# Peptides against a protein of PDB entry 3C2G: the designs that were tried, part 1

All scores and structures are predictions.

Target 1, 209 residues: chain A of PDB entry 3C2G
Amino acid sequence: IRTFDLLGLLLHDSDAIDGFVRSDGVGAITTVVQYPNNDLIRAGCKLLLQVSDAKALAKTPLENILPFLLRLIEIHPDDEVIYSGTGFLSNVVAHKQHVKDIAIRSNAIFLLHTIISKYPRLDELTDAPKRNRVCEIICNCLRTLNNFLMMWIPTPNGETKTAGPNEKQQVCKFIEIDILKKLMSCLSCEGMDTPGLLELRSTILRSFI
Below, numbering starts at 1 at the first letter of every chain, in headers, positions and changes, except where a header shows other numbers.
Peptide ipSAE is a variant of ipSAE made for these designs: the mean of its two directions, with the distance scale d0 fixed at 1.0 Angstrom where the peptide's residues are scored. Compare it only between designs on the same protein; published cut-offs may not carry over.
A fold fails the geometry check if it doesn't show the stated peptide or something in it is severely misdrawn.

## One batch from the design tools (peptide; made by RFdiffusion4, then SolubleMPNN)

Design b1_p8_3_s1
Fold by OpenDDE base, seed 5:
Structure b1_p8_3_s1 (fold): chain B 209 residues (1-209), chain A 8 residues (1-8)
Amino acid sequence: as target 1 above (209 residues)
Amino acid sequence: SLPPLPVA
């Protein structure tokens, strides 16, 4: 635990972060968080989030790391783990087709829906820190979904992939009224990426027309 | 390959 905290203090510089990632730091974290210690898992996932936008990740094989992280998020009920893990996922899939493909093959779309479905409506949460954390988790999930959906929207000059039938079915679950209400509730939260959420709304509409 | 997560 203290080791991850120390690493977090050292990783404020982009070059240091890139150096850590190039040295298989992500793999090292994933090894450590396999121990059944909640504090260790929290600290490790937080560190993953901190390095999730590193340039060196573009050169890091994620074929084994992403399925592991997705499974960790699936089985761990801790909001801090889910927050860090979904944040990591949203950052690593951004603008990286290969990483998107790994995530989708690892059932990420279904997992994102499951995560959103497990949380109550934001208006039912009276504790502001808890409400904000839940909103951030939902936003991370929805941002990731937006990145997936964008692959299947025709562009004038681009190769457009077509979603498979299973992926289409899983995406259809996000137009359920409860999911849409949670999306809308996130728009009312202060400090959230409102433009990004509005973009997702547009992307969803385009995906179903 | 990463080892499987411990099942709680």
Scores: peptide ipSAE 0.010, ipTM 0.588, DockQ to the pose 0.030
Fold by OpenDDE base, seed 2:
Structure b1_p8_3_s1 (fold): chain B 209 residues (1-209), chain A 8 residues (1-8)
Amino acid sequence: as target 1 above (209 residues)
Amino acid sequence: SLPPLPVA
Protein backbone atom coordinates (compact mmCIF):
# COMPACT_ATOMS: atom_id res chain seq x y z
CA ILE B 1 0.00 0.00 0.00
CA ARG B 2 2.71 2.46 0.99
CA THR B 3 4.67 1.51 -2.11
CA PHE B 4 1.78 2.47 -4.36
CA ASP B 5 1.41 5.75 -2.54
CA LEU B 6 5.08 6.48 -3.11
CA LEU B 7 4.80 5.52 -6.77
CA GLY B 8 1.78 7.79 -7.09
CA LEU B 9 3.83 10.70 -5.81
CA LEU B 10 6.61 10.01 -8.30
CA LEU B 11 4.38 9.52 -11.32
CA HIS B 12 3.45 13.13 -12.01
CA ASP B 13 5.91 13.34 -14.87
CA SER B 14 4.92 11.89 -18.25
CA ASP B 15 8.39 10.45 -18.87
CA ALA B 16 8.38 8.75 -15.49
CA ILE B 17 4.95 7.30 -16.21
CA ASP B 18 6.10 6.04 -19.60
CA GLY B 19 9.20 4.54 -18.00
CA PHE B 20 7.06 2.75 -15.45
CA VAL B 21 4.75 1.39 -18.15
CA ARG B 22 7.67 0.28 -20.35
CA SER B 23 9.04 -1.62 -17.36
CA ASP B 24 5.77 -3.62 -17.21
CA GLY B 25 4.49 -1.53 -14.33
CA VAL B 26 0.87 -2.22 -15.30
CA GLY B 27 1.52 -5.95 -15.16
CA ALA B 28 3.20 -5.54 -11.79
CA ILE B 29 0.20 -3.68 -10.38
CA THR B 30 -2.23 -6.29 -11.68
CA THR B 31 -0.14 -9.00 -10.04
CA VAL B 32 -0.14 -7.20 -6.69
CA VAL B 33 -3.88 -6.48 -6.63
CA GLN B 34 -4.58 -10.22 -6.85
CA TYR B 35 -4.01 -10.35 -3.12
CA PRO B 36 -7.25 -10.10 -1.12
CA ASN B 37 -6.55 -6.74 0.49
CA ASN B 38 -9.09 -4.01 -0.22
CA ASP B 39 -6.73 -1.14 0.54
CA LEU B 40 -4.10 -2.63 -1.74
CA ILE B 41 -6.67 -3.12 -4.49
CA ARG B 42 -7.82 0.49 -4.14
CA ALA B 43 -4.29 1.82 -4.25
CA GLY B 44 -3.36 -0.37 -7.20
CA CYS B 45 -6.41 0.61 -9.22
CA LYS B 46 -5.78 4.27 -8.46
CA LEU B 47 -2.24 3.88 -9.75
CA LEU B 48 -3.58 2.17 -12.88
CA LEU B 49 -5.81 5.17 -13.44
CA GLN B 50 -2.83 7.50 -13.06
CA VAL B 51 -0.91 5.72 -15.83
CA SER B 52 -3.92 4.97 -18.04
CA ASP B 53 -3.16 7.70 -20.58
CA ALA B 54 0.54 6.89 -20.92
CA LYS B 55 1.87 6.78 -24.48
CA ALA B 56 3.76 3.60 -23.68
CA LEU B 57 0.45 1.75 -23.24
CA ALA B 58 0.15 1.69 -27.04
CA LYS B 59 3.00 -0.85 -27.02
CA THR B 60 1.79 -2.76 -23.97
CA PRO B 61 -0.12 -5.99 -24.58
CA LEU B 62 -3.41 -5.74 -22.71
CA GLU B 63 -4.84 -9.16 -23.62
CA ASN B 64 -4.33 -10.45 -20.08
CA ILE B 65 -4.53 -7.20 -18.15
CA LEU B 66 -7.82 -5.85 -19.43
CA PRO B 67 -9.96 -8.98 -18.85
CA PHE B 68 -8.51 -9.18 -15.35
CA LEU B 69 -9.40 -5.58 -14.59
CA LEU B 70 -12.91 -6.04 -15.96
CA ARG B 71 -13.40 -9.03 -13.69
CA LEU B 72 -12.04 -7.09 -10.74
CA ILE B 73 -14.55 -4.29 -11.35
CA GLU B 74 -17.36 -6.82 -11.75
CA ILE B 75 -16.79 -8.52 -8.40
CA HIS B 76 -15.92 -5.49 -6.25
CA PRO B 77 -18.69 -3.28 -4.83
CA ASP B 78 -16.12 -0.63 -3.90
CA ASP B 79 -16.80 2.76 -5.50
CA GLU B 80 -13.12 3.70 -5.51
CA VAL B 81 -12.13 0.49 -7.29
CA ILE B 82 -14.96 0.91 -9.78
CA TYR B 83 -14.09 4.57 -10.33
CA SER B 84 -10.42 3.85 -10.96
CA GLY B 85 -11.12 0.77 -13.06
CA THR B 86 -13.71 2.39 -15.29
CA GLY B 87 -11.46 5.41 -15.62
CA PHE B 88 -8.61 3.18 -16.71
CA LEU B 89 -10.87 1.38 -19.17
CA SER B 90 -12.19 4.59 -20.70
CA ASN B 91 -8.68 5.93 -21.23
CA VAL B 92 -7.05 2.80 -22.63
CA VAL B 93 -9.79 2.14 -25.20
CA ALA B 94 -9.63 5.68 -26.54
CA HIS B 95 -8.43 5.64 -30.16
CA LYS B 96 -7.21 2.05 -29.85
CA GLN B 97 -9.21 -0.41 -31.91
CA HIS B 98 -7.29 -3.43 -30.68
CA VAL B 99 -7.97 -2.53 -27.05
CA LYS B 100 -11.65 -1.89 -27.80
CA ASP B 101 -11.87 -5.35 -29.34
CA ILE B 102 -10.33 -6.97 -26.26
CA ALA B 103 -12.74 -5.12 -23.99
CA ILE B 104 -15.79 -6.00 -26.09
CA ARG B 105 -14.79 -9.68 -26.27
CA SER B 106 -14.45 -9.57 -22.50
CA ASN B 107 -18.10 -8.53 -22.13
CA ALA B 108 -17.30 -4.90 -21.31
CA ILE B 109 -20.53 -3.51 -22.80
CA PHE B 110 -22.69 -5.64 -20.56
CA LEU B 111 -20.50 -4.86 -17.56
CA LEU B 112 -20.84 -1.12 -18.14
CA HIS B 113 -24.60 -1.48 -18.21
CA THR B 114 -24.52 -3.56 -15.03
CA ILE B 115 -22.44 -0.95 -13.21
CA ILE B 116 -24.73 1.90 -14.18
CA SER B 117 -27.81 -0.15 -13.29
CA LYS B 118 -26.55 -0.91 -9.79
CA TYR B 119 -26.21 2.71 -8.75
CA PRO B 120 -29.22 4.73 -7.62
CA ARG B 121 -30.40 7.85 -9.35
CA LEU B 122 -28.21 10.79 -8.50
CA ASP B 123 -31.16 12.75 -7.15
CA GLU B 124 -31.54 10.06 -4.49
CA LEU B 125 -28.01 10.66 -3.21
CA THR B 126 -27.89 13.44 -0.62
CA ASP B 127 -24.20 13.07 0.24
CA ALA B 128 -22.37 15.30 -2.23
CA PRO B 129 -19.05 13.38 -2.28
CA LYS B 130 -20.89 10.09 -2.86
CA ARG B 131 -23.11 11.63 -5.53
CA ASN B 132 -20.12 13.09 -7.34
CA ARG B 133 -18.22 9.81 -7.22
CA VAL B 134 -21.20 7.90 -8.59
CA CYS B 135 -21.61 10.48 -11.32
CA GLU B 136 -17.94 10.11 -12.25
CA ILE B 137 -18.32 6.33 -12.44
CA ILE B 138 -21.36 6.61 -14.68
CA CYS B 139 -19.53 9.12 -16.85
CA ASN B 140 -16.55 6.77 -17.17
CA CYS B 141 -18.87 3.97 -18.23
CA LEU B 142 -20.71 6.13 -20.73
CA ARG B 143 -17.51 7.56 -22.17
CA THR B 144 -16.26 4.02 -22.69
CA LEU B 145 -19.52 3.09 -24.38
CA ASN B 146 -19.21 6.11 -26.64
CA ASN B 147 -15.77 4.95 -27.71
CA PHE B 148 -17.22 1.55 -28.61
CA LEU B 149 -20.20 2.95 -30.50
CA MET B 150 -18.04 5.28 -32.55
CA MET B 151 -16.52 2.22 -34.23
CA TRP B 152 -19.85 1.33 -35.78
CA ILE B 153 -20.99 4.75 -36.96
CA PRO B 154 -20.44 5.26 -40.67
CA THR B 155 -18.11 8.09 -41.55
CA PRO B 156 -18.16 9.70 -44.97
CA ASN B 157 -15.81 7.71 -47.22
CA GLY B 158 -14.59 5.57 -44.32
CA GLU B 159 -14.61 1.86 -43.68
CA THR B 160 -17.06 1.06 -40.91
CA LYS B 161 -17.08 -2.05 -38.79
CA THR B 162 -20.43 -3.60 -38.00
CA ALA B 163 -21.43 -4.55 -34.51
CA GLY B 164 -22.29 -8.19 -33.99
CA PRO B 165 -25.79 -9.22 -32.96
CA ASN B 166 -24.75 -9.67 -29.33
CA GLU B 167 -23.11 -6.26 -29.18
CA LYS B 168 -26.21 -4.70 -30.75
CA GLN B 169 -28.43 -6.33 -28.17
CA GLN B 170 -26.20 -5.15 -25.33
CA VAL B 171 -26.09 -1.62 -26.72
CA CYS B 172 -29.89 -1.57 -26.85
CA LYS B 173 -29.92 -1.86 -23.07
CA PHE B 174 -28.51 1.66 -22.83
CA ILE B 175 -31.67 3.20 -24.26
CA GLU B 176 -33.68 1.92 -21.33
CA ILE B 177 -35.42 4.76 -19.54
CA ASP B 178 -33.54 4.15 -16.30
CA ILE B 179 -30.16 4.37 -18.03
CA LEU B 180 -31.16 7.45 -19.98
CA LYS B 181 -32.34 9.16 -16.80
CA LYS B 182 -29.00 8.45 -15.16
CA LEU B 183 -27.20 9.86 -18.19
CA MET B 184 -29.32 12.99 -18.04
CA SER B 185 -28.79 13.36 -14.32
CA CYS B 186 -25.03 13.36 -14.87
CA LEU B 187 -25.43 16.38 -17.13
CA SER B 188 -26.68 18.30 -14.12
CA CYS B 189 -23.67 17.47 -11.96
CA GLU B 190 -21.08 20.16 -11.46
CA GLY B 191 -17.63 19.50 -12.90
CA MET B 192 -18.67 16.60 -15.11
CA ASP B 193 -17.65 16.08 -18.73
CA THR B 194 -20.84 17.55 -20.15
CA PRO B 195 -19.49 17.72 -23.71
CA GLY B 196 -18.62 14.03 -23.54
CA LEU B 197 -22.06 13.10 -22.27
CA LEU B 198 -23.70 15.14 -24.99
CA GLU B 199 -21.51 13.41 -27.54
CA LEU B 200 -22.62 10.05 -26.21
CA ARG B 201 -26.25 11.08 -26.42
CA SER B 202 -25.70 12.00 -30.04
CA THR B 203 -23.82 8.76 -30.70
CA ILE B 204 -26.56 6.64 -29.15
CA LEU B 205 -29.19 8.37 -31.23
CA ARG B 206 -27.15 7.93 -34.40
CA SER B 207 -26.65 4.25 -33.60
CA PHE B 208 -30.40 3.67 -33.66
CA ILE B 209 -31.24 5.73 -36.64
CA SER A 1 -19.26 -14.10 -18.32
CA LEU A 2 -15.95 -12.38 -17.68
CA PRO A 3 -12.85 -14.56 -17.45
CA PRO A 4 -11.67 -15.63 -14.02
CA LEU A 5 -8.95 -13.69 -12.25
CA PRO A 6 -5.43 -14.86 -13.04
CA VAL A 7 -3.92 -17.13 -10.44
CA ALA A 8 -0.97 -15.42 -9.01
Scores: peptide ipSAE 0.011, ipTM 0.626, DockQ to the pose 0.033
Fold by OpenDDE base, seed 4:
Structure b1_p8_3_s1 (fold): chain B 209 residues (1-209), chain A 8 residues (1-8)
Amino acid sequence: as target 1 above (209 residues)
Amino acid sequence: SLPPLPVA
């Protein structure tokens, strides 16, 4: 645990982070978190989040790593693991079509819906740290969804992919009243990515109208 | 069952 914390303290420099990623650091973390130790899993996922926006990740094969992480988030009922894992997912799919495709094939859309559905409404959470963490998790999920939806919006300079029938069905789950209420509740939380949530709202409207 | 890694 202290080893991951120490490594996290050292990885505040972008070049150091890129060096770690180039040395298969992400693969090393995913190997370590296979052990049934909750503290180790938390620390490993937190470290993954810290390196999730590294430029070197664009050259890292995520075909084996991403499905494993998605499964870990699915089965591990820990807010810190879910926060770190959804944060990692959100960052690695940003502006990376290949990674988006891997995530979607690995049932990411359904998983995001499942995660959001499991948490209570934010107004039911009286503990401020817990409420903020839940809000951050929901925001990570919704930001990831926005990144997926953007693939299916026509751009002037690029070929637009069409969502398959399964993807369309899974995306439709996000317009459920409960999900929309949770989205709106996140807009009221301090320190949240309000511009990102507003972008998602716009993307949803363009996708369903 | 893999032995629990020592809490480093």
Scores: peptide ipSAE 0.010, ipTM 0.571, DockQ to the pose 0.031; fails the geometry check
Fold by OpenDDE base, seed 1:
Structure b1_p8_3_s1 (fold): chain B 209 residues (1-209), chain A 8 residues (1-8)
Amino acid sequence: as target 1 above (209 residues)
Amino acid sequence: SLPPLPVA
């Protein structure tokens, strides 16, 4: 725990972050969070989030790491772990087709829906810090979904990749009224990526209308 | 070494 806190304090520079990632820092964190200690898991996942936009990740194999993290957030009820894990996922899939494919093969679409579905409506949360954290988690999930959906939207100049039948079925769950209401509720939260959420709304509409 | 968690 103390080691992760120390690393978090040192990783304020992009070169330091890249150096950590090049030294298999992501793999090292993944190994450490295998221990059944909630505080250790929280600290490790937070550190993963901090390095999730590192340039060096483009050269890091994620074939074993990403499925593990998806499983971790699937089985762990902790909001901080889920926040960090979904944040990591949303960042690493951005502009990386190979990583998107790994995530989708690892049942990420269904997991994202499960995570959003388990949280209450934001208007039912009176505690502002809790409400904001839940909003951030939902936003991370929805941003990741947007990145997946964009692969299957027809472009004027090219052949569109086709989602498999299972992926299509899982994606269809995101047009449920309760999911759409949660998307809209996130738009009312201060400090959220409103342009990104509006893009997702547009993507959903284009995918199903 | 701890066994890895089952991947989803």
Scores: peptide ipSAE 0.010, ipTM 0.603, DockQ to the pose 0.034

Design b1_p8_5_s1
Fold by OpenDDE base, seed 3:
Structure b1_p8_5_s1 (fold): chain B 209 residues (1-209), chain A 8 residues (1-8)
Amino acid sequence: as target 1 above (209 residues)
Amino acid sequence: MLKVRKAR
């Protein structure tokens, strides 16, 4: 715990973060969060989120790390772990086709649906901190989905990757009325990127038209 | 080009 907090306090700049990632810092964190200690898992996933934008992650082998983190965020009960893990996933798949391919093969699309589905409606959450955290998790999931959907949109050069039949079926679950209601409820949360959520909604809907 | 959005 204190060690990850101290590491987070040393990773203040992009060069320190990139240095940590180049030194297999993500592998080191993922090794430590295998211990059945919730405070350690929380602190480790928070640190993963802090380094999730590192340029060095484009050169980091994620074939073993990413499936492990996907399984962790599938089963872990703590919203802070889910927030940090879904935030990490959203950032790490960003601009990295090979990482998207690992995530998709690791059933990430279905996992994102499962995570959104397990939370109550935001209007049922009376506690404002809890409601905001759940909204952020849903937004991280939908942002990650949008990063996948973007691969299947035609580029100006006519190169389009086609989603496989399984990926199409998994994406179809995000047009469920419950999922759409949860997305719409996130638009009413204070401090949320409303233009971002509207763009995500429009991308999801256009993938089915 | 839709900007890839980052988690905060």
Scores: peptide ipSAE 0.073, ipTM 0.761, DockQ to the pose 0.164
Fold by OpenDDE base, seed 4:
Structure b1_p8_5_s1 (fold): chain B 209 residues (1-209), chain A 8 residues (1-8)
Amino acid sequence: as target 1 above (209 residues)
Amino acid sequence: MLKVRKAR
């Protein structure tokens, strides 16, 4: 715990973050969060979120790390772990095709739907901190989905990756009325990136037209 | 070009 807090205090600069990631810092955190200690898991996932936009992650082998983190966020009951893990996933797949391919092979699209489906409606949450955290998790899941959908948009060079039939079926679950209602309720949460959520909504809708 | 926003 204190070690991750101290590392978080040292990892404020982009060069320090990139240095940590180049030194297999993500692998080291992933090894530590395998211990059945919830405080350690929470602190480790928070540190993963802090380094999740590091440029060095484009050169880091994630084939063993990413499937483990996906399984952790599938089963862990703590919203702080789910928040940090879905935030890490959203950032790490950003602009990295090979990381998107690992995540998709590891059933990430279905997992994102499962996470969103497990949470109650935001209007049923009376506690404002809990409601905001659930909204942020849903937004992280949907942003991750947007990063996958962006692979199937034509590039300026006319190259388009095609989604496989399984990926298309998994994406179709996000047009369920309950998922759409949860997305719409997130637009009413204070402190949320409303322009980013509207952009995401527009990308999801365009992927089905 | 859609700006991927960082999770905060």
Scores: peptide ipSAE 0.081, ipTM 0.767, DockQ to the pose 0.150; fails the geometry check
Fold by OpenDDE base, seed 5:
Structure b1_p8_5_s1 (fold): chain B 209 residues (1-209), chain A 8 residues (1-8)
Amino acid sequence: as target 1 above (209 residues)
Amino acid sequence: MLKVRKAR
């Protein structure tokens, strides 16, 4: 805990973050969060989120780390862990085809649907902090999905990867009325990335047309 | 290239 808080206080700039990641800092955090201590897991996942946009992650072997994190966010009951883990996932797959391929092979698309499905509707949440955190988690899942869908959208000048039949079936679950209602409820939350949610909605719709 | 928005 205190070590991750201290590391979080030292990792203020992009060069320090990138230096930490080059030094296998993500592997080190991932090793520490394997211990069954919720406060340690929370602090470690928060630090993972903080470093999740590092340029050095493009060169970091994530073949073991990413499947571990996916399992953690599948089973962990703490919204702060889910928030940090889904945030990390959304950032780490961003612009990194090899990381997207690891995540997809690790059933990430289905997991994102599972996470969104676990939460109640935002209109059923009376506690504003809880409602906002749930909205942020849904937004992180949806942003991650958008990053996957973008691989399968035809670009005017590129060989687009075709989604496999399993990936298509997993993506089809995000057009379920309950998922769409949760997406729409996130658009009503103050301080949310409304343009990113609208982009995702457009990307989902384009993936089915 | 669509700007991937970062989780904060």
Scores: peptide ipSAE 0.073, ipTM 0.755, DockQ to the pose 0.150
Fold by OpenDDE base, seed 1:
Structure b1_p8_5_s1 (fold): chain B 209 residues (1-209), chain A 8 residues (1-8)
Amino acid sequence: as target 1 above (209 residues)
Amino acid sequence: MLKVRKAR
């Protein structure tokens, strides 16, 4: 625990973060968070989020790491772990086609739907810290979905990756009225990425036209 | 060009 907190304080610049990732720091964290200690898992996932946008992640083998983290955020009850894990997923798939392909093969689209579905409506949450954390988790899931949908948008040159039939079926679940209501409730939260959520709403709706 | 956004 204290070691991850200390390491997070030392990883304050992009070069230190990139150095840590180049030294297999992500693999080291994922090895340590396999122990059934919730405080250790929380601290490790928080550190993963801090390094999740490192340039060195483009050269890091994620084939074993990413499926493990997806399973962790599927089953873990702590919203801080889910927040950090979904934030990591959102950032690590950003601009990295091979990482998107690993995540999709590891059933990430279905998992994002499952995570959004398990949370109550934001209007039912009276505790403001909890409401904000749930909103951030939903936004991380939706941002990750947007990063996947972008692969299937036609380029001006007419070249497009086609989503498989399973991916199409999984994406269709995000037009459910409950998911759309949760997306709309996140747009009403202060400090949220409102332009990103509006872009996602437009991307989801256009993916079915 | 759709801007990929980072988690905060």
Scores: peptide ipSAE 0.066, ipTM 0.753, DockQ to the pose 0.143

Design b1_p8_5_s3
Fold by OpenDDE base, seed 3:
Structure b1_p8_5_s3 (fold): chain B 209 residues (1-209), chain A 8 residues (1-8)
Amino acid sequence: as target 1 above (209 residues)
Amino acid sequence: MLKVRKAK
């Protein structure tokens, strides 16, 4: 616990973060979070989130790391772990086609739906900190989905990757009324990325009309 | 180009 807190205190600048990532810091964290200690897992996933936007991640092999993290956030009961893990996923797939491809092959689209589906409606959460955390998790999932959907939108240059039939079927689950209600509830949370959620809504609609 | 939004 204290070691990851110390690392978090040292990683305040982008150069230190890049140095940590270049030294296989992401691999080191993923090794440590394999131990069945919830405090260690929480601290490790928080540190992953802190380094998730590092430039050095573009050169880091994620073929083993990303499927492991996806399994962790599928099964772990702690909202802080899910928040950090979905935040990491959202950031790491950003601008990285090869990472998107790894995530999709690892069933990430379905997992995002599963995570959103497991949480209650935000209106059922009376505790404001918990409600905000759940909203942030849903937003991380939806942002990740948007990053996937953007690959299949026609570019002005006419080159579009087509989603496979399985990916299309998995994306279709996000038009379920309960998922749409959760998306809409997130728009009412203070401090949320409302423009990003509206963009996703537009992207989803354009994918199905 | 849609700005990739970072998780905070």
Scores: peptide ipSAE 0.080, ipTM 0.770, DockQ to the pose 0.147
Fold by OpenDDE base, seed 1:
Structure b1_p8_5_s3 (fold): chain B 209 residues (1-209), chain A 8 residues (1-8)
Amino acid sequence: as target 1 above (209 residues)
Amino acid sequence: MLKVRKAK
């Protein structure tokens, strides 16, 4: 626990973060969070989020790490773990086609829908910190989905990857009225990236037109 | 060009 907190305090420099990642730091964290200690899991996932933007991740094999993290955020009850894990996922798939492919093969699209679906409506949450955290989780999921959808948008050059039948079916779940209502409720949360959420909404809706 | 956004 204290070691991850210490690492999180030391890893404020981008070169230090890249050095940690090049030294298999992500693999080390994922090994440690396999122990059934919630404080350790929380601290480890928070550290994963902190290093999730590292340039060195483009050279890091994620074939074993990403499926493990997806399973963790599927089953873990702690919103702080879900927040950190979905944040990591959102960042690590950004601009990395091979990582997107690993995530999709590991049922990430379906998992994102499951995560959004398990949370109550934000208007039912009276505690502002809890409401904001749930909103951030939903936003992380939708941002990750947007990063996947971008692969299937026709480019002016006519090169379009086609989503498979399973991916299309999984994406169709995000136009459910409940999901759209949750997205709209996030727009009312203070400190949220409202332009970002509107863009996500537009991308989701356009993916079905 | 849709900007990929980072989690904060």
Scores: peptide ipSAE 0.081, ipTM 0.768, DockQ to the pose 0.164
Fold by OpenDDE base, seed 4:
Structure b1_p8_5_s3 (fold): chain B 209 residues (1-209), chain A 8 residues (1-8)
Amino acid sequence: as target 1 above (209 residues)
Amino acid sequence: MLKVRKAK
C-alpha cells in the first residue's frame, strides 16, 4: 500500500511514468494484485490507472497482463477497483490496435456489457459520491466500446476491418433499453466526458446503419 | 480525484 502511494507521488512526470513502464512496472503491479488483499488490489489498480496513458505502453507486451486485468474487473466487488480497471482498459486501448485485438479476444466487449448491467440506475443512487463513481465506471466502459467500434469504421484510405459474427452479437447487446437509459443518465452527471458519450452515440448509429 | 483521460 505505502509503496504504491509513494510511486503515485513520484509518477507526476511523464518521463518518470515512461521509465516505470519500461522497467516492467505494469507487470510488477499485476503480480502484486494477485494476492487476496483488497487494499493492495485497490492501491495497485489505482497505480495502473495513473500510468495507463504512458507512451511506453505501446511497446509493452500485454498478452498476459490484459486478460488478467479483465478477469479481475469481472469478479471484484469493489467499485474503486472497477473504476481504476475500466479506466486503465479505456486508456490502454487508445490508439493501440494490437491492444484492442488482445482485449477483444479476451471477451472484453461482453465484459463491458456485464459491468454496466450489474449497476443500478443512477436515479436510484441517493449518495452523490457513489452515484458519481458508478457514472464514471459506465463512462469508462462506453468509451472503451467506442474505441472498439471505431476499428470497424472505414478510414479515409478506404481500409476497414470487419467485426466477426461474435463481436457483432456482443455489440448488439448495447442497444438494450436498460443500457441506453444508463448512457443517457450519464450525460446529466457533472464533470463527465459528454463529448465522448455523444461520439459513442454517433459511432453506435454508424455501426447499425 | 484521478480522471480517466479521453481515449480515442
Scores: peptide ipSAE 0.068, ipTM 0.690, DockQ to the pose 0.568
Fold by OpenDDE base, seed 5:
Structure b1_p8_5_s3 (fold): chain B 209 residues (1-209), chain A 8 residues (1-8)
Amino acid sequence: as target 1 above (209 residues)
Amino acid sequence: MLKVRKAK
């Protein structure tokens, strides 16, 4: 716990973060969060989120790390872990095709739907901190989905990767009325990335038209 | 290229 907090305090600089990642810091965190200690898991996942945009992650083998994190956020009951883990996932797949491929092979698209589905509607959450955290989780999931969908959008000059039939079916679940209502509810939350949610909505709609 | 927004 204190070590991760200390690392979090030291890792405010992008070069320091990149140095930590080059030194297998993500592997080290992933090893530590395998212990059944919720405080340790929270702190570790928070630190993962903090380093999730490091340039060095493009060169980091994530074949073992990413499936582990996906399993963690599938089963862990703590919203802080889910927030950090989905945030990490969103950032780490960003602009990294090989990481997207690992995540997709690890059933990440379906997992994102499962995570969104397990939370109540935001209007049913009277506690503002809880509501905001749930909204942030949904936003992280949806941003991650957007990052996947972007692979299948035709570029003017390139062979577009086509989503497989399974991926298409998994993406189709995000147009369910319950998911769409949750997306719309997130747009009403203060301080949310409304433009990102609108972009996702547009991307989802374009993926089915 | 759509700007990937970072999680905070």
Scores: peptide ipSAE 0.094, ipTM 0.783, DockQ to the pose 0.149; fails the geometry check

Design b1_p8_6_s2
Fold by OpenDDE base, seed 3:
Structure b1_p8_6_s2 (fold): chain B 209 residues (1-209), chain A 8 residues (1-8)
Amino acid sequence: as target 1 above (209 residues)
Amino acid sequence: LEVLELEE
């Protein structure tokens, strides 16, 4: 706990973060969060989020890390773990086809749907900090979904990756009325990635119409 | 599409 908090306090500089990642810091965190301590898991996942945009992470193999993190957020009902884990997932899949493929093979699409489906509607949350955190989690999930859907949209040159039958079935769950209502509710939250959510709305329309 | 932690 205190060690990860101290690392978080020291990792305000992009070069320091990149140095940490180059020294296998992500692997070190992943090793530490295997211990069944909720505070340690929270602190470790928060630190993963803090380093998730590091340039050095593009050179880090994620074949073992990503499935482990997906399993961690699947089994933990903790909003802070889910926030950090879905934020990490969203950042690492961005612009990285190989990482998207690992995530999809690791059942990420279904997991993201499950996460969104388990949270109450934002209008039912009276506590503003909790409402904002839930909105951020849903946004992280939906941003990740957008990154997956974009792979299957034809480019101007006519090239497109075809979604397999399993991926199609998993993605079709995101057009459920409950999911769409949660997307729309997140668009009303201040300080959220509204452009990214609007992009997802456009991507959904292009994928299903 | 980067998710920066909103500093608490």
Scores: peptide ipSAE 0.008, ipTM 0.479, DockQ to the pose 0.000
Fold by OpenDDE base, seed 4:
Structure b1_p8_6_s2 (fold): chain B 209 residues (1-209), chain A 8 residues (1-8)
Amino acid sequence: as target 1 above (209 residues)
Amino acid sequence: LEVLELEE
């Protein structure tokens, strides 16, 4: 716990973050969070989020790390773990086709839907910190989904991947009225990536037309 | 898609 807090305080510099990632820091965190301690898991996932935009992650194998993190998010009903884990996922899949493929093979699409479905409507949350955290989690999930959907849109070069039948079925669950209402509620939250959510809406429409 | 800047 204190070690991860100390690392978080030291990792304000991009070169320090890259140094940590190059030293297999992400693998070290995933090893430590295997212990059944909720405070340790929270601190470890927060540190993962802090390093999730590191340039050195482009050279880091995620084949073992990403399935482990997805399972951790699945089994821990903790908002701070889910926030940090979905934030990490959204950042590491950005602009990285190989990482997207690992996440999808690890049932990430279904997990994202499960996470969004679990939370109440934002209008039912009276506590502002809790409401904001739930909104951030939903935004992280939806941003990750957008990154997956973008793989199946034709590039200017005419190259496109096709979603498998299972992936298509899982994506169809995001057009449920409850999910769409949660998306719309997130657009009204202050400090949210409104452009990214509008891009997702456009991407969803293009995927179903 | 912008990376989440963590406001600490």
Scores: peptide ipSAE 0.006, ipTM 0.500, DockQ to the pose 0.000
Fold by OpenDDE base, seed 2:
Structure b1_p8_6_s2 (fold): chain B 209 residues (1-209), chain A 8 residues (1-8)
Amino acid sequence: as target 1 above (209 residues)
Amino acid sequence: LEVLELEE
């Protein structure tokens, strides 16, 4: 806990964050969060989120880190862990094809659907902080999904990758009425990335045309 | 366009 607090205080500078990542800081965090302590796991995942946009991550091998984090999110029913972990996932897959491929092979698409499915409808949440956190989690999941789907959208001038049959089937689950309702409910949350959610909606529709 | 990183 105190070590992560100290790191959090030092990691306000982009060069410091990049230096931490270059020094295998992400690997160090993933080692520490293997200990069965909820406060440690929460603090470690928060620190992962804080470094998730570091330029050095493009040169960091994530083959062992990303599957571990996905498993941690799958088994740990803590909103703060899920928030930080899905935020990390969203950021690390952005603009990194090789990381997208690792995530997809690690069953990320299905996990994202599972996470969204486990949360109640936002209209059923009376506590504003809880509602906002759930909305943020759903948005992190949907943002990650958008980054995956964008690989498979035909561009006029580009080589388009084709989603495999399993990936297509997993993506089809996101057009379930309950998932769509949750997506739409996030659009009503104040301070959310409404443009990003609308982009995802467009991306989903284009993926099925 | 890919969705940009979350700035915290």
Scores: peptide ipSAE 0.028, ipTM 0.583, DockQ to the pose 0.000
Fold by OpenDDE base, seed 5:
Structure b1_p8_6_s2 (fold): chain B 209 residues (1-209), chain A 8 residues (1-8)
Amino acid sequence: as target 1 above (209 residues)
Amino acid sequence: LEVLELEE
């Protein structure tokens, strides 16, 4: 806990974050969060989020780390863990095809749907901090999904990867009315990436046309 | 076209 809080306070510089990642800092965090301590898991996942945009992650093997994190957020009911974990996932898959492939093989698409499905509608949440956190989680999930879907969108000059039948079926769940309502409810939250949510909506629609 | 990183 205190060590991760200290690291979080020190890792405000991109070069420091990159140095931490180059030193297997992500592996160190994932080792520590294997202990069944909720506060430790929260702090570790928060630190993962803080380093999730590091340039060094492009060279970091995530084959063991990412499946572990996905399992952690699958089994953990904690909003802070889910927020940090889905935020990490969103950032690490961005611009990294090999990481997208690891996540998809690790059932990430289904997990993202499961996470969104477990949360109540934002209009049912009277507590503003809780509502905002849930909105952020949904946005992280949806941003991650967008990054996956983009792999399967035809480009004018390129061979498009085709989603497998299982991936297609998992993606189809995101057009369920409940999921769409949750997406739309996030657009009404203050300070949310409305353009990103609209892009996702467009990407989802294009994936089904 | 990929969604950019979470801003801190």
Scores: peptide ipSAE 0.016, ipTM 0.551, DockQ to the pose 0.000

